# Ledger of designs, part 55: peptides against a protein of PDB entry 3C66

Target 1, 189 residues: chain A of PDB entry 3C66
Amino acid sequence: KSWANLFEKNDFFFRYKFYLEITAYTRGSDEQHLKWSGLVESKVRLLVMKLEVLAGIKIAHPFTKPFESSYCCPTEDDYEMIQDKYGSHKTETALNALKLVTDENKEEESIKDAPKAYLSTMYIGLDFNIENKKEKVDIHIPCTEFVNLCRSFNEDYGDHKVFNLALRFVKGYDLPDEVFDENEKRPSK

## One batch from the design tools (peptide; aimed at target 1 L20 K136 R168 F169)

Design b2_p29_3 (made by RFdiffusion4)
Pose (drawn by RFdiffusion4):
Structure b2_p29_3 (pose): chain A 189 residues (1-189), chain P 29 residues (1-29)
Amino acid sequence: as target 1 above (189 residues)
Amino acid sequence: DEPEVYPEFIDARETLEKLSEENKELKEE
């Protein structure tokens, strides 16, 4: 074999059938999002611990990099549809109605200056100890405990017209396009 | 054969509002 093989990119977004995504939103400034998403990102490892000790959770595997994007966001209505539509491949297409900030256009006049909404998503891939028969697995408490941990006593993130946090349980075939690069076809049926 | 996992979605906006109120009460005390 060769050195090139050892350094082959991992296949995180193909190896699990289930993912938990944690999303920090900011309809505000760049530094408002830096602090906010920074706080949320600092707590994600705790969710891994809370989840992984559970009977039923075989593994809670965090990916090493947050997925980031921002859109020009004129209206409150837009910020809301971003929260609603972002996260699932079934629905993320609706985001095409807004202008996405890219490598090419980040420097353009009508974009550099426009108010923006910011997203930062982390993925925890899940695998399960499948109990007995097909049964419901409840991981709600550790998810809400994680939410309650996303706080600061010296910084108010209470204005939801600005700051938001959301979590999604998304099957592998339904992961957002952003997680698969130019090479990779996405998982199927 | 796949388990049904709950929750499917969590929106933390109400929780963030309540945490802000709690912080104000603590400051007043």

Design b2_p29_3_s1 (made by RFdiffusion4, then SolubleMPNN; from b2_p29_3, 14 letters changed)
Fold by OpenDDE base, seed 2:
Structure b2_p29_3_s1 (fold): chain B 189 residues (1-189), chain A 29 residues (1-29)
Amino acid sequence: as target 1 above (189 residues)
Amino acid sequence: KEPIIVPERIDASEILEKQAKENELLKKL
């Protein structure tokens, strides 16, 4: 089976029990976000390679396409809230307090010129080689290296108040709603 | 069997704070 067939959306988010979410955040312009998210996306394969060599990780498969979202983000606190709540089904409902920017509303005067937070999220499906039920897999090093790699590319990316990058380990049943189609049932525990 | 993954979340701000603390410690030595 070609790698392409392994990464069809419908199968990808049901195939693994565990995922690593990589979210590039930008509080600024669409242009700033495009550059930042594009950089992050370009480096994901390097993270995959670093994850695959960890003894506890059997498979690390990146999904090929980012998920894009944007919110009206008038305050720094809103930006922090987005970063805290995004990426988990348990917490994503808190984002309903913010105005999601959509194709339908983006031209509204209240939204068009409003400060925005942009999000681009990449997913890595994970399969583990766990011999013992209590084995910990430490992903701190490869994740830190990845973040440092992305941030070191441009001095502007050092300002986490504008450009942030988060990696979140998520169980399949706790994936954000964005990864599922309307007719798809969320994976059970 | 569910793996325990650590950390469950990491972001640039947290990394920066850790690095800053480490650098401060190194300056005091």
Scores: peptide ipSAE 0.476, ipTM 0.832, DockQ to the pose 0.402
OpenDDE base, seeds 1, 3, 4, 5: peptide ipSAE 0.456, 0.461, 0.465, 0.465; ipTM 0.824, 0.824, 0.829, 0.825

Design b2_p29_3_s2 (made by RFdiffusion4, then SolubleMPNN; from b2_p29_3, 10 letters changed)
Fold by OpenDDE base, seed 3:
Structure b2_p29_3_s2 (fold): chain B 189 residues (1-189), chain A 29 residues (1-29)
Amino acid sequence: as target 1 above (189 residues)
Amino acid sequence: KEPIIVPEEIDASEILEKLSEENKLKKLE
């Protein structure tokens, strides 16, 4: 059975209590974003392998489909706000101040030619193997190595005005709304 | 600095609390 057939979308975001979000940001062209996000996505399996070997991690399962979004992003401050607020249900409401690009509005003159921030988000579900409260799991090391790997691939990706990469540790109840279908109830705390 | 918004160390206490809550919910189903 291929790995692809085991993860029904609906169960993935309810299966784990903890997730690692990997978001590639691009303030530029769609072409720039496709190259950047494609690179990041191609390296996620290496991060998973590094997470799985940690003593406190029992399972690290990637969700194979990225979540794609884009916003009108006229200023650098807007781009910083997107990076600060995205990826948490607690903070994502702040993004309502920005114009989300949709299939319905993308051809509007005010949106079509506007500067955009593109987002591609990958999720890793985490199951922990912790026996005592004194144990610590250091995921910061493999996350840092992953960022360095992605950034070092091309010198152009060193431009933080255009390309950014965030890793966020999130609880299942604090996942962004984008991961749930309209009929799905968000996990409780 | 890259926005790595992960804790340097994940506290096992928080993980164990969440696992305990889940086990309680599964017993109610």
Scores: peptide ipSAE 0.301, ipTM 0.813, DockQ to the pose 0.057
OpenDDE base, seeds 1, 2, 4, 5: peptide ipSAE 0.046, 0.056, 0.102, 0.260; ipTM 0.657, 0.667, 0.702, 0.797; seeds 1, 4 fail the geometry check

Design b2_p29_3_s3 (made by RFdiffusion4, then SolubleMPNN; from b2_p29_3, 15 letters changed)
Fold by OpenDDE base, seed 2:
Structure b2_p29_3_s3 (fold): chain B 189 residues (1-189), chain A 29 residues (1-29)
Amino acid sequence: as target 1 above (189 residues)
Amino acid sequence: KEPIIVPERLDASEILEELSKLNELLKKL
């Protein structure tokens, strides 16, 4: 069965209790973001492979499609705020202070030429094999290796003012609203 | 049972800063 047939969007975000979010951020041009996000996306499979071999991880399944969003991002502080608040339902409401770029508004004069932050988010569903309630799964190594792999690919990707990459461990009930359809109920705790 | 995942968040800027510090220490040895 192809990975595509195993993960309909609707089932994927309800299937796991835990997710790893990988977000590529770009404060720059759409072209810069396309290159950066495309690189990150191309490496996600390597991260999955490294996660799967961890004793505490039973399953690591990537969702096949990125989630794309962009915001008007006039300042560096706004860019930092986006990176801090994005990727969790608890904090994503803070992003309402920024103008979300949509197909409907992208041609508005105030938006068209405005500085933007672009976000591409990949999701990995996680199932854990933990015998004891107090067992820790350390994902620091594979995640760090992944970040280093992405950042080292091109010197330009070292510029944290333009390009950023974050990994966030999120519970299913705390997934961003973007992963659910309008008619879908968020998973309960 | 909820696993404890470490870390809950990794930021590339933090990682790069840590690596930079490590590299500086290694250059002084």
Scores: peptide ipSAE 0.273, ipTM 0.738, DockQ to the pose 0.426
OpenDDE base, seeds 1, 3, 4, 5: peptide ipSAE 0.028, 0.245, 0.189, 0.060; ipTM 0.571, 0.728, 0.711, 0.610; seeds 1, 5 fail the geometry check

Design b2_p29_3_s4 (made by RFdiffusion4, then SolubleMPNN; from b2_p29_3, 11 letters changed)
Fold by OpenDDE base, seed 3:
Structure b2_p29_3_s4 (fold): chain B 189 residues (1-189), chain A 29 residues (1-29)
Amino acid sequence: as target 1 above (189 residues)
Amino acid sequence: KEPIIVPERLDASKILEELSEENKELEEE
């Protein structure tokens, strides 16, 4: 049974208290983003395997579908702001200062030819087996290895002005609104 | 530039706190 059939979308973002968000950022063309995000997505399974073998991680389960968004991003400062604020419900409201590209507005002259930041986000649900509060779960190692793997695949992906990759550890109640359907209530704390 | 990893390390104490809160919610249902 493919992992894709195991989790209805609706239960995935309620099933875990903790998530690892993997966001591929591109400030450039849609073609550049497609290549970059596709590469990152193709490597997520390797990250999952590395997470599952860490002491204190019981389960690392990827959500199979990426979340796609794009913003008008006229400046480098806007691109830095996106990378700082995205991926947390607490901070995502700051993104309202930027124009979200939608199917309804993408053909507007002010948006169509504007510089864009593209985002593709994948989620990994995490279940922990921690016995002692003094224990450390060092996700930094596998996450760093993952970033290095993605960045080293092509020399172009070394350009941080265009391509970025972030891994964010987020609590279920602090997931971005994008993961919930209109009829779904955000998990409480 | 270093990879953006937030946070760099997980604090097991914070994880346990969050897990303990969940157990209380499940006991109240």
Scores: peptide ipSAE 0.297, ipTM 0.789, DockQ to the pose 0.033
OpenDDE base, seeds 1, 2, 4, 5: peptide ipSAE 0.184, 0.281, 0.190, 0.260; ipTM 0.726, 0.697, 0.725, 0.770; seeds 4, 5 fail the geometry check

Design b2_p29_4 (made by RFdiffusion4)
Pose (drawn by RFdiffusion4):
Structure b2_p29_4 (pose): chain A 189 residues (1-189), chain P 29 residues (1-29)
Amino acid sequence: as target 1 above (189 residues)
Amino acid sequence: DAVENQDEALERWNENVVERLEEEIPEFE
């Protein structure tokens, strides 16, 4: 074999059938999002610990990089549809109605100056100890405990017209396009 | 005031997370 093989990109978004995504939103400034998403990202490892000790959870595997994007966001209505539509491949298409900030256009006049909404998403891939028969697995408490941990007593993130946090349980075939690069086809049926 | 606002935001997020996960998490075979 060759050295090129050792350095082959990992296949995180193909190896698991289930993912938990944690999303920090900011309809505000760049630094408001830096602090906010920074706080949330600092707590994600704790969710891994809380999840992984559970009977039923075989593994809670965090990816190493947050997925970031921002959209021009004039109205409160837009910020809300972003939260509603972002996260699932079934629905992320509705985001095309808003202008996405890219490598090419981040420098343009009508974009550099426009108010923006910012997203930062982390992925925890899940695998399960499948109990007995087809049963419901409840991981709600560790998820809400994680949410309650996303706080600061010296910084108010209470204005939800600005700051928001969301979690999704998303099957592999339904992961957002952003996680697969130009090479990779997405998982199927 | 800021702590109370943050507690309200946390409660709302918890409700949304629970509701959404109840809909998105399937049964496992």

Design b2_p29_4_s1 (made by RFdiffusion4, then SolubleMPNN; from b2_p29_4, 14 letters changed)
Fold by OpenDDE base, seed 3:
Structure b2_p29_4_s1 (fold): chain B 189 residues (1-189), chain A 29 residues (1-29)
Amino acid sequence: as target 1 above (189 residues)
Amino acid sequence: MALERQEKRIEEEQKRVKERLEKEIPEFE
């Protein structure tokens, strides 16, 4: 039974209390982002496998599709702000200060030729074995290995001015709005 | 020299990832 068929989008973001967000950032061309994000996405399954074998993790379930977004990103400070604020409902409103690139506005001259930050975000739902309260689940090890794997694949991906990779641990009630449909109510605390 | 710089960059990245995750991961008490 392929993991892919088990959860409709709607159930995935309500099913777990905790999520690991994996975001590939690119401040550059769409082509650069496609290569970078594609690489990151291709390695997520390896991260899942490493998470699943941790004694404190009962389930690590990847969502099958990335979430894509792009912002006009004229400065390096804007790019840092995106990386700081993205991935949490509590902080994502700060991104409203930037111009979101949409299908409706992408052809506008002011947007078309503007520097952009591209984001691709993968989600992993996590279920923990809480009964062993004493076992600190250190997910940092597999996450660090994952980042190293992605960054070491090509020397160009070591340029933090262009390519970034962030892992964020997020509670279900603090997931970004992008994961919910307009008619869906965010999980409560 | 080049290898040492690369190792240092990797170590710094590992540290950043660790610090970020440690802030966000609830201590399961």
Scores: peptide ipSAE 0.115, ipTM 0.691, DockQ to the pose 0.412
OpenDDE base, seeds 1, 2, 4, 5: peptide ipSAE 0.103, 0.031, 0.026, 0.099; ipTM 0.691, 0.574, 0.574, 0.686; seeds 2, 4 fail the geometry check

Design b2_p29_4_s2 (made by RFdiffusion4, then SolubleMPNN; from b2_p29_4, 16 letters changed)
Fold by OpenDDE base, seed 4:
Structure b2_p29_4_s2 (fold): chain B 189 residues (1-189), chain A 29 residues (1-29)
Amino acid sequence: as target 1 above (189 residues)
Amino acid sequence: SALERQQKRIELEQKRVKERLEKEIPLLE
């Protein structure tokens, strides 16, 4: 069965207790973000392969569609805040202090020419082998290798003022609101 | 050097990733 058939959107964010979020950030042009996010997305499969071979991981399944968002980001501090607060339901409300760019508002003069932070987020659902309770699953190694792979691809991607890459381990009940449809109830703890 | 500064930034980023992941990964009890 192709991975595509396993990931009907409706079940993916309810199927796993744990998720790895991979977010590519760009404070710059849309063109810069498309190149950066496209690179990151192209490497996610390699990360999945590295996760799947870990003894403590039973399943690592990527959600193949990225989640795209952008914010008006006038300052470097705002950009740091986005990177700190994004990717968790507990903290994402802090992003309400920033103007979310939408299809409805993107042509407004105050938004069109404003500095923006672009976000592309990929999700990996994780199922762990509980039987080996004593073995700490260290996903740090494959995650670090992934970050290094993305950052080393082009010298320009070394500029943390423009390009950032974050990996976050999140419980299903703490996933961002963006992954659920308006009529979907968030998973309970 | 510029290279040393870049390496230091990468190391700091790796450390941040590690620290974040270590805090968020449940001790699979």
Scores: peptide ipSAE 0.126, ipTM 0.716, DockQ to the pose 0.473
OpenDDE base, seeds 1, 2, 3, 5: peptide ipSAE 0.096, 0.082, 0.102, 0.114; ipTM 0.695, 0.682, 0.687, 0.708; seed 2 fails the geometry check

Design b2_p29_4_s3 (made by RFdiffusion4, then SolubleMPNN; from b2_p29_4, 15 letters changed)
Fold by OpenDDE base, seed 1:
Order: structure tokens, then C-alpha cells, then sequence
Structure b2_p29_4_s3 (fold): chain B 189 residues (1-189), chain A 29 residues (1-29)
């Protein structure tokens, strides 16, 4: 099957038991986020290449499109909370305490000029090589290299008050709700 | 120095990533 057919959203998030989530966070302007997230997204391919060569990884398959969201983020504590709670179904309900920015509400005066946290999330589906059970897969190395690559690109990206990058390893049943359509049932444990 | 503080921040970030990944990555036994 052509790699192209594997990029259908509905199949992708049911295909793998494990996913690597890459989230670029920006507490600042939309322009800042566009630059930061664009950089991160541009480097995902390099991470995939590094993951694919690991002996314990059979497949590292990136989803082609980022998931975009933004929240009103009045405080740094809110920003830390977003980074802590986002990316897992178990914890994402905590984000309900924040106002999600939508196309319907973005022009409201209380939202338009409010500080915002922008999120862009890329997903990599992972299939591990079961036959080589003896080899501990250490994805930490390529992930750390990826973070360093993104952060070192511009000195401005060293400002953790504005720019953040998180990598999260999640099970398919614990993927955020955003990856599923309204009519799709979440994968079972 | 500003450089040292940056290095320390990067190190802390790397440690957080490590801790999360180590906790979440199933030990593929």
C-alpha cells in the first residue's frame, strides 16, 4: 500500500498502539507561533529518520498535518498547566478551565486581545519490533536531539516563557480527543 | 552567564523529556 494511503486521518489513529506526540507551544503572537511551529514541523522528518533506524522500531510513521489549537492564557501558570495537561485523554479535561479559542469566539473583545497559547501538534505512529524483545528501545536520544535541533535554530527559541516543545509518548487509547472525529470511537485499552 | 543559564534550561528540559519518555515508553520486554 502506498504511503499516501496511510495518511488518512481515520486510519492513522487506529493503526498504531503507540504514538509520539510533538507539540510546539507558543505564548505570544500568532506570527511567533507560525515561525516556531513551522520550524518544528519542518524537522519532524529528521526525527522520523532517526527513529526508523532504531533496532527496536519497526515503523515510525508521521501524520502529515498538524493539529492546531489555541487557548486564552492569562498567566504563566496557565501556560504551564497547558503543557502539563495537553496531549493525553486522561488529563486534557483540565484544559476545560481555559477558554478555547475558536473561529466563533476569536473576535470577541475578551478573547481578541487576550494573551494566548498556541499549540501545534504532530503525531508519529510507532510500531515496535516484537521479535527483538531483548533490545530496549531508547527513543530518548533521537527525541533529545530533535529538541536541541529545534531550540538551537534561533536564540529566541530559548525563551521558555514564550516557546516550548514537548514530546510525549502515548498509547492509542490515551490520544487526545482532537484526533478522532465525532463519530469515531476511541480505541479501547 | 546568559549562556550557562540557557544550558541549564536546556538540561532541565531534556531531563523532563527523559523522565516522561522513560515513564511512558513501554519497556518492550
Amino acid sequence: as target 1 above (189 residues)
Amino acid sequence: SSLKRQEERIEREQEKVRERLEKEIPKIE
Scores: peptide ipSAE 0.037, ipTM 0.639, DockQ to the pose 0.463
OpenDDE base, seeds 2, 3, 4, 5: peptide ipSAE 0.030, 0.032, 0.022, 0.029; ipTM 0.628, 0.629, 0.492, 0.621; seeds 3, 4 fail the geometry check

Design b2_p29_4_s4 (made by RFdiffusion4, then SolubleMPNN; from b2_p29_4, 14 letters changed)
Fold by OpenDDE base, seed 3:
Structure b2_p29_4_s4 (fold): chain B 189 residues (1-189), chain A 29 residues (1-29)
Amino acid sequence: as target 1 above (189 residues)
Amino acid sequence: SALERQEEAIKREQEKVKETLEKEIPKIE
């Protein structure tokens, strides 16, 4: 049975207490981002497999669709700010200082030719096995291997001014607003 | 509690993941 059939979108972001966010960043062309994000997305299944075999992880469940966003990003400092602030409800309000590119505004002259940062974010829901009190869960190992796998695929992806990859471990109550529908209340602490 | 120990273990993993990512970001000198 395909992973796509297991859970309706509506319950995924409420089902787990913990999530791993995988964000591919590109400050460049849409074509560059499509290649980079597509590569990262294609490797997420390998990361899930590596997470599932960890003794402290009971379930690692990927969400099937990426979340896509783009911002006007005129400076390198803006690009660093995006990478620092994105992926947490606590910090995402700082992104309001940047112009979000939407289908409604993308054709505006001030946006069309402006430098952009593109973001594609994948989510993995995590359930931990609490019973093994003694087992240290070393999520950093498979995460590091995943990053190295993505970065080593093409020499061009070594350019951190253009291509970045972030893995963030977040609690369900600190997920970005983008994962919830307008009528959904975020999980409580 | 068992939950507190889990939260501490998770916090340590978050820190390790963050450190890995920070090392990969070249310092824009």
Scores: peptide ipSAE 0.028, ipTM 0.580, DockQ to the pose 0.032
OpenDDE base, seeds 1, 2, 4, 5: peptide ipSAE 0.026, 0.027, 0.027, 0.028; ipTM 0.556, 0.571, 0.579, 0.577; seed 4 fails the geometry check

Design b2_p29_5 (made by RFdiffusion4)
Pose (drawn by RFdiffusion4):
Structure b2_p29_5 (pose): chain A 189 residues (1-189), chain P 29 residues (1-29)
Amino acid sequence: as target 1 above (189 residues)
Amino acid sequence: FPLPAHRIFKAEAEDDDIIVYLPEDEYKP
């Protein structure tokens, strides 16, 4: 074999059938989002611990990098549809109605200056100890406990017209396009 | 300060031998 093989990119978004995504939203400034998403990102490892000790959870595997994007966001209505539509491949297409900030356009006049909404998403891939028969698995408490941990007593993130946090349980074939690079086809049926 | 807004999206994801269920929960201060 060769050195190039050792350094082959990992296949995180193909190896699991289930993912938990944690999303921090900011309809505000760049630094408002830096602090906010920075706080949320700092707590994600705790969710891994809370999840992984559970009977039923075989592994809770965090990816090493948050996925970031921002859109020009004029109206409250837009910020809301972003939260609604972001996160699933079935629905993320609706985001095309808004202008996405890219490598090419981040420097343009009508974009550099426009109010923006910011997203920061982390992925925890899940694998399961499948109990007996096909049964429901409840991981609600550790999710809400994680939410309650996303707080600061010296910084108010209470204005939801500005700051928001969301979690989604998304199957592998339904992951957002952003997680697969130019090479990779997405998982199927 | 109040707790920040959050939303946990409902999921009833089915696989061959398991259903992963996550109820919806939302809070806005």

Design b2_p29_5_s1 (made by RFdiffusion4, then SolubleMPNN; from b2_p29_5, 15 letters changed)
Fold by OpenDDE base, seed 5:
Structure b2_p29_5_s1 (fold): chain B 189 residues (1-189), chain A 29 residues (1-29)
Amino acid sequence: as target 1 above (189 residues)
Amino acid sequence: FPLPAYTIYEADLEFEDLILYVPRVEHRP
């Protein structure tokens, strides 16, 4: 199947058993996040290319669109909590303690000028070459090279108080709720 | 050898037929 057929959302988050999540975090301005997340997103195809050439990886397919969200984030502890809890269905309920910024509430006085954390997440579906044996796959190198590539692009991106980048390996049944439509049932274990 | 741009640790994830080595960001709460 061509990449074009797999870029449709309709079955992407059900097609693979495993996903790699790439999340760009920014605690700062929308402008800062736009630049940071845009850079990260522009480099995802390079990571995909490096993953696909690994012997244990049969397929690495990126989802074409980022998932975007933002939270009121008054403290550094809140920012750390977001980074710890986001990206897994098991832990994402902790984010309910924070105020999610929406189009409906973004102009409210308590939200408009509040400190915010911005999130942009790209997903890569993974299929492995497993033939009734214990297969060992190491994605540490390509992932680390990817992060270094992104963070080294500008000195400002070295400030972890503002800019962060995380890669999380997740099973399909543990994907965040954001990837599913209201009428879609979460994959089973 | 370039230094990593962030602090990471290795996660050894064992599945039924797969052992996956994945980097993880170490957060300091």
Scores: peptide ipSAE 0.206, ipTM 0.702, DockQ to the pose 0.363
OpenDDE base, seeds 1, 2, 3, 4: peptide ipSAE 0.024, 0.023, 0.024, 0.026; ipTM 0.548, 0.553, 0.529, 0.537; seeds 1, 3 fail the geometry check

Design b2_p29_5_s2 (made by RFdiffusion4, then SolubleMPNN; from b2_p29_5, 15 letters changed)
Fold by OpenDDE base, seed 2:
Structure b2_p29_5_s2 (fold): chain B 189 residues (1-189), chain A 29 residues (1-29)
Amino acid sequence: as target 1 above (189 residues)
Amino acid sequence: PPLASYRIFEANLEFEDIIIYVPEVKHVP
């Protein structure tokens, strides 16, 4: 079955207990981010393929669209904070200390020309084979391979001051607010 | 070739009959 046949957008973030978040970070220009995030996004399918063959993984299902956000990011410390706090409901409130760039405010003088951190996040829903067996699942290897693949594609992507990549294993109830509509109730533990 | 630096969040998780290994790495040289 194709992903399209198995995929229902409306319940994707309620369907799995666990999700793998892949976030491409760029502290630089939007053009830089477009290239970097585009590359990362283009390789997600390869990661999915590697995850699917792990014995303990029943399903690795990518969400079709990235989530985009950007923040005013005047310092490297701010950039580090973004990378530390983004991707978890438990910690994402820390990002409120930064100015979120929106369509409404992007033309403001204080925002328009300010240094920015751009974020693009892809999600993979994970279902595990846990019935009637004890299984050990290590996703470190495929994740590492994925990161290496992305980072090695261009030497520029080795500049961690500009380009970063994070993978976060998250429970459904700890997904960032961005994945839910206003009328949707966050999954419970 | 050396591993590129990356971040993986969350510790190893054990639930039900499965152990999920997700090493917490903020910086890998």
Scores: peptide ipSAE 0.134, ipTM 0.683, DockQ to the pose 0.505
OpenDDE base, seeds 1, 3, 4, 5: peptide ipSAE 0.042, 0.103, 0.039, 0.116; ipTM 0.484, 0.657, 0.505, 0.670; seed 3 fails the geometry check

Design b2_p29_5_s3 (made by RFdiffusion4, then SolubleMPNN; from b2_p29_5, 13 letters changed)
Fold by OpenDDE base, seed 4:
Structure b2_p29_5_s3 (fold): chain B 189 residues (1-189), chain A 29 residues (1-29)
Amino acid sequence: as target 1 above (189 residues)
Amino acid sequence: FPLPAFTIFEADLEFEDLIIYVPEKRYVP
């Protein structure tokens, strides 16, 4: 299908000037995160549909796979910091203050039973209509509807101490390092 | 009233002819 070829990782993060990041956060168990992130991911297609019908949006293309990460998250302040700093190259270095959970370290005694924040991030590449007139595009409505849809699905998802959802509009040159391979050069301004 | 949400937007656009209006807002219960 034409979609499968268009969404190969190879050039997706170089193709657009703008991206919408959708991150599901969970400070709790892996099981809690699996349910929460799975729900959010299942609704992304609805957000895409709502974005596509906006007059100022020419293209809204979702990347097919989420990016997964987790951090040791001892405190609520750490959890707030993750939510504030994640999703931008400008700010992501602040996350170095936290222990990233990896396949190599996840079984370590100090990490295995530690409180964790789990992150699942979906990306939507955006192309806008640029005409000889000023176009105003308001994505607040579809984004808010999306958040409401996710949060209202289960009463438990109203607990901000555990479950959070962020939408971040970013430029391609400010995408997190996680989306690029080691040998790939970050897009320039 | 929208349910609590966390939204961050980069509003600086490269195109003079394009205005993306998304207010940076954190909804609190």
Scores: peptide ipSAE 0.200, ipTM 0.760, DockQ to the pose 0.479
OpenDDE base, seeds 1, 2, 3, 5: peptide ipSAE 0.048, 0.021, 0.134, 0.043; ipTM 0.566, 0.573, 0.707, 0.541; seed 5 fails the geometry check

Design b2_p29_5_s4 (made by RFdiffusion4, then SolubleMPNN; from b2_p29_5, 16 letters changed)
Fold by OpenDDE base, seed 2:
Structure b2_p29_5_s4 (fold): chain B 189 residues (1-189), chain A 29 residues (1-29)
Amino acid sequence: as target 1 above (189 residues)
Amino acid sequence: FPLPAYTIYEANLEFENLILYQPKVEHVP
């Protein structure tokens, strides 16, 4: 069964209490980001497989569509801020200090030639085997292996000034706004 | 081995019957 047929968007981001966010960051060209994010996305299946075999994880389901955004990113500090603040509803408002690139503004002179940070985020919904037993789940290993796999694929991807990869575990109520439509109510605690 | 920049792994989630060791995005100087 293809992942594309598993969930409607609305069901996916309401179905799980927990999500693993995988974000590929690029401060560089669009072409660089396409290659980097494409690689990361291509390896998500391997991470899912490694997560699913953990005893405490009942289900690890990827959402197949990446979420993409880009910001004007004039400084390295801005790039660090993006990486720190992105991926959580609690902190994402800090990104408002940066100019979000949109189809409407991308041709503006101040934006067109500006340095940019590109983001592509994949989501994995997680369900745990915790109903009837105490479970300790360690996702360090599979996550680290995944990051190493991606970073080691090309030597250029070791340059953290350009390419970054972050994994964030979040609760459903703390998912970024990007995953919800305007008419959708954010999950509650 | 070295962890990637801005990703820290920690055991900071405990709820119900779950203790999770998880990755966390964090600024690492």
Scores: peptide ipSAE 0.202, ipTM 0.695, DockQ to the pose 0.359
OpenDDE base, seeds 1, 3, 4, 5: peptide ipSAE 0.151, 0.032, 0.028, 0.210; ipTM 0.700, 0.521, 0.505, 0.735; seeds 3, 4, 5 fail the geometry check

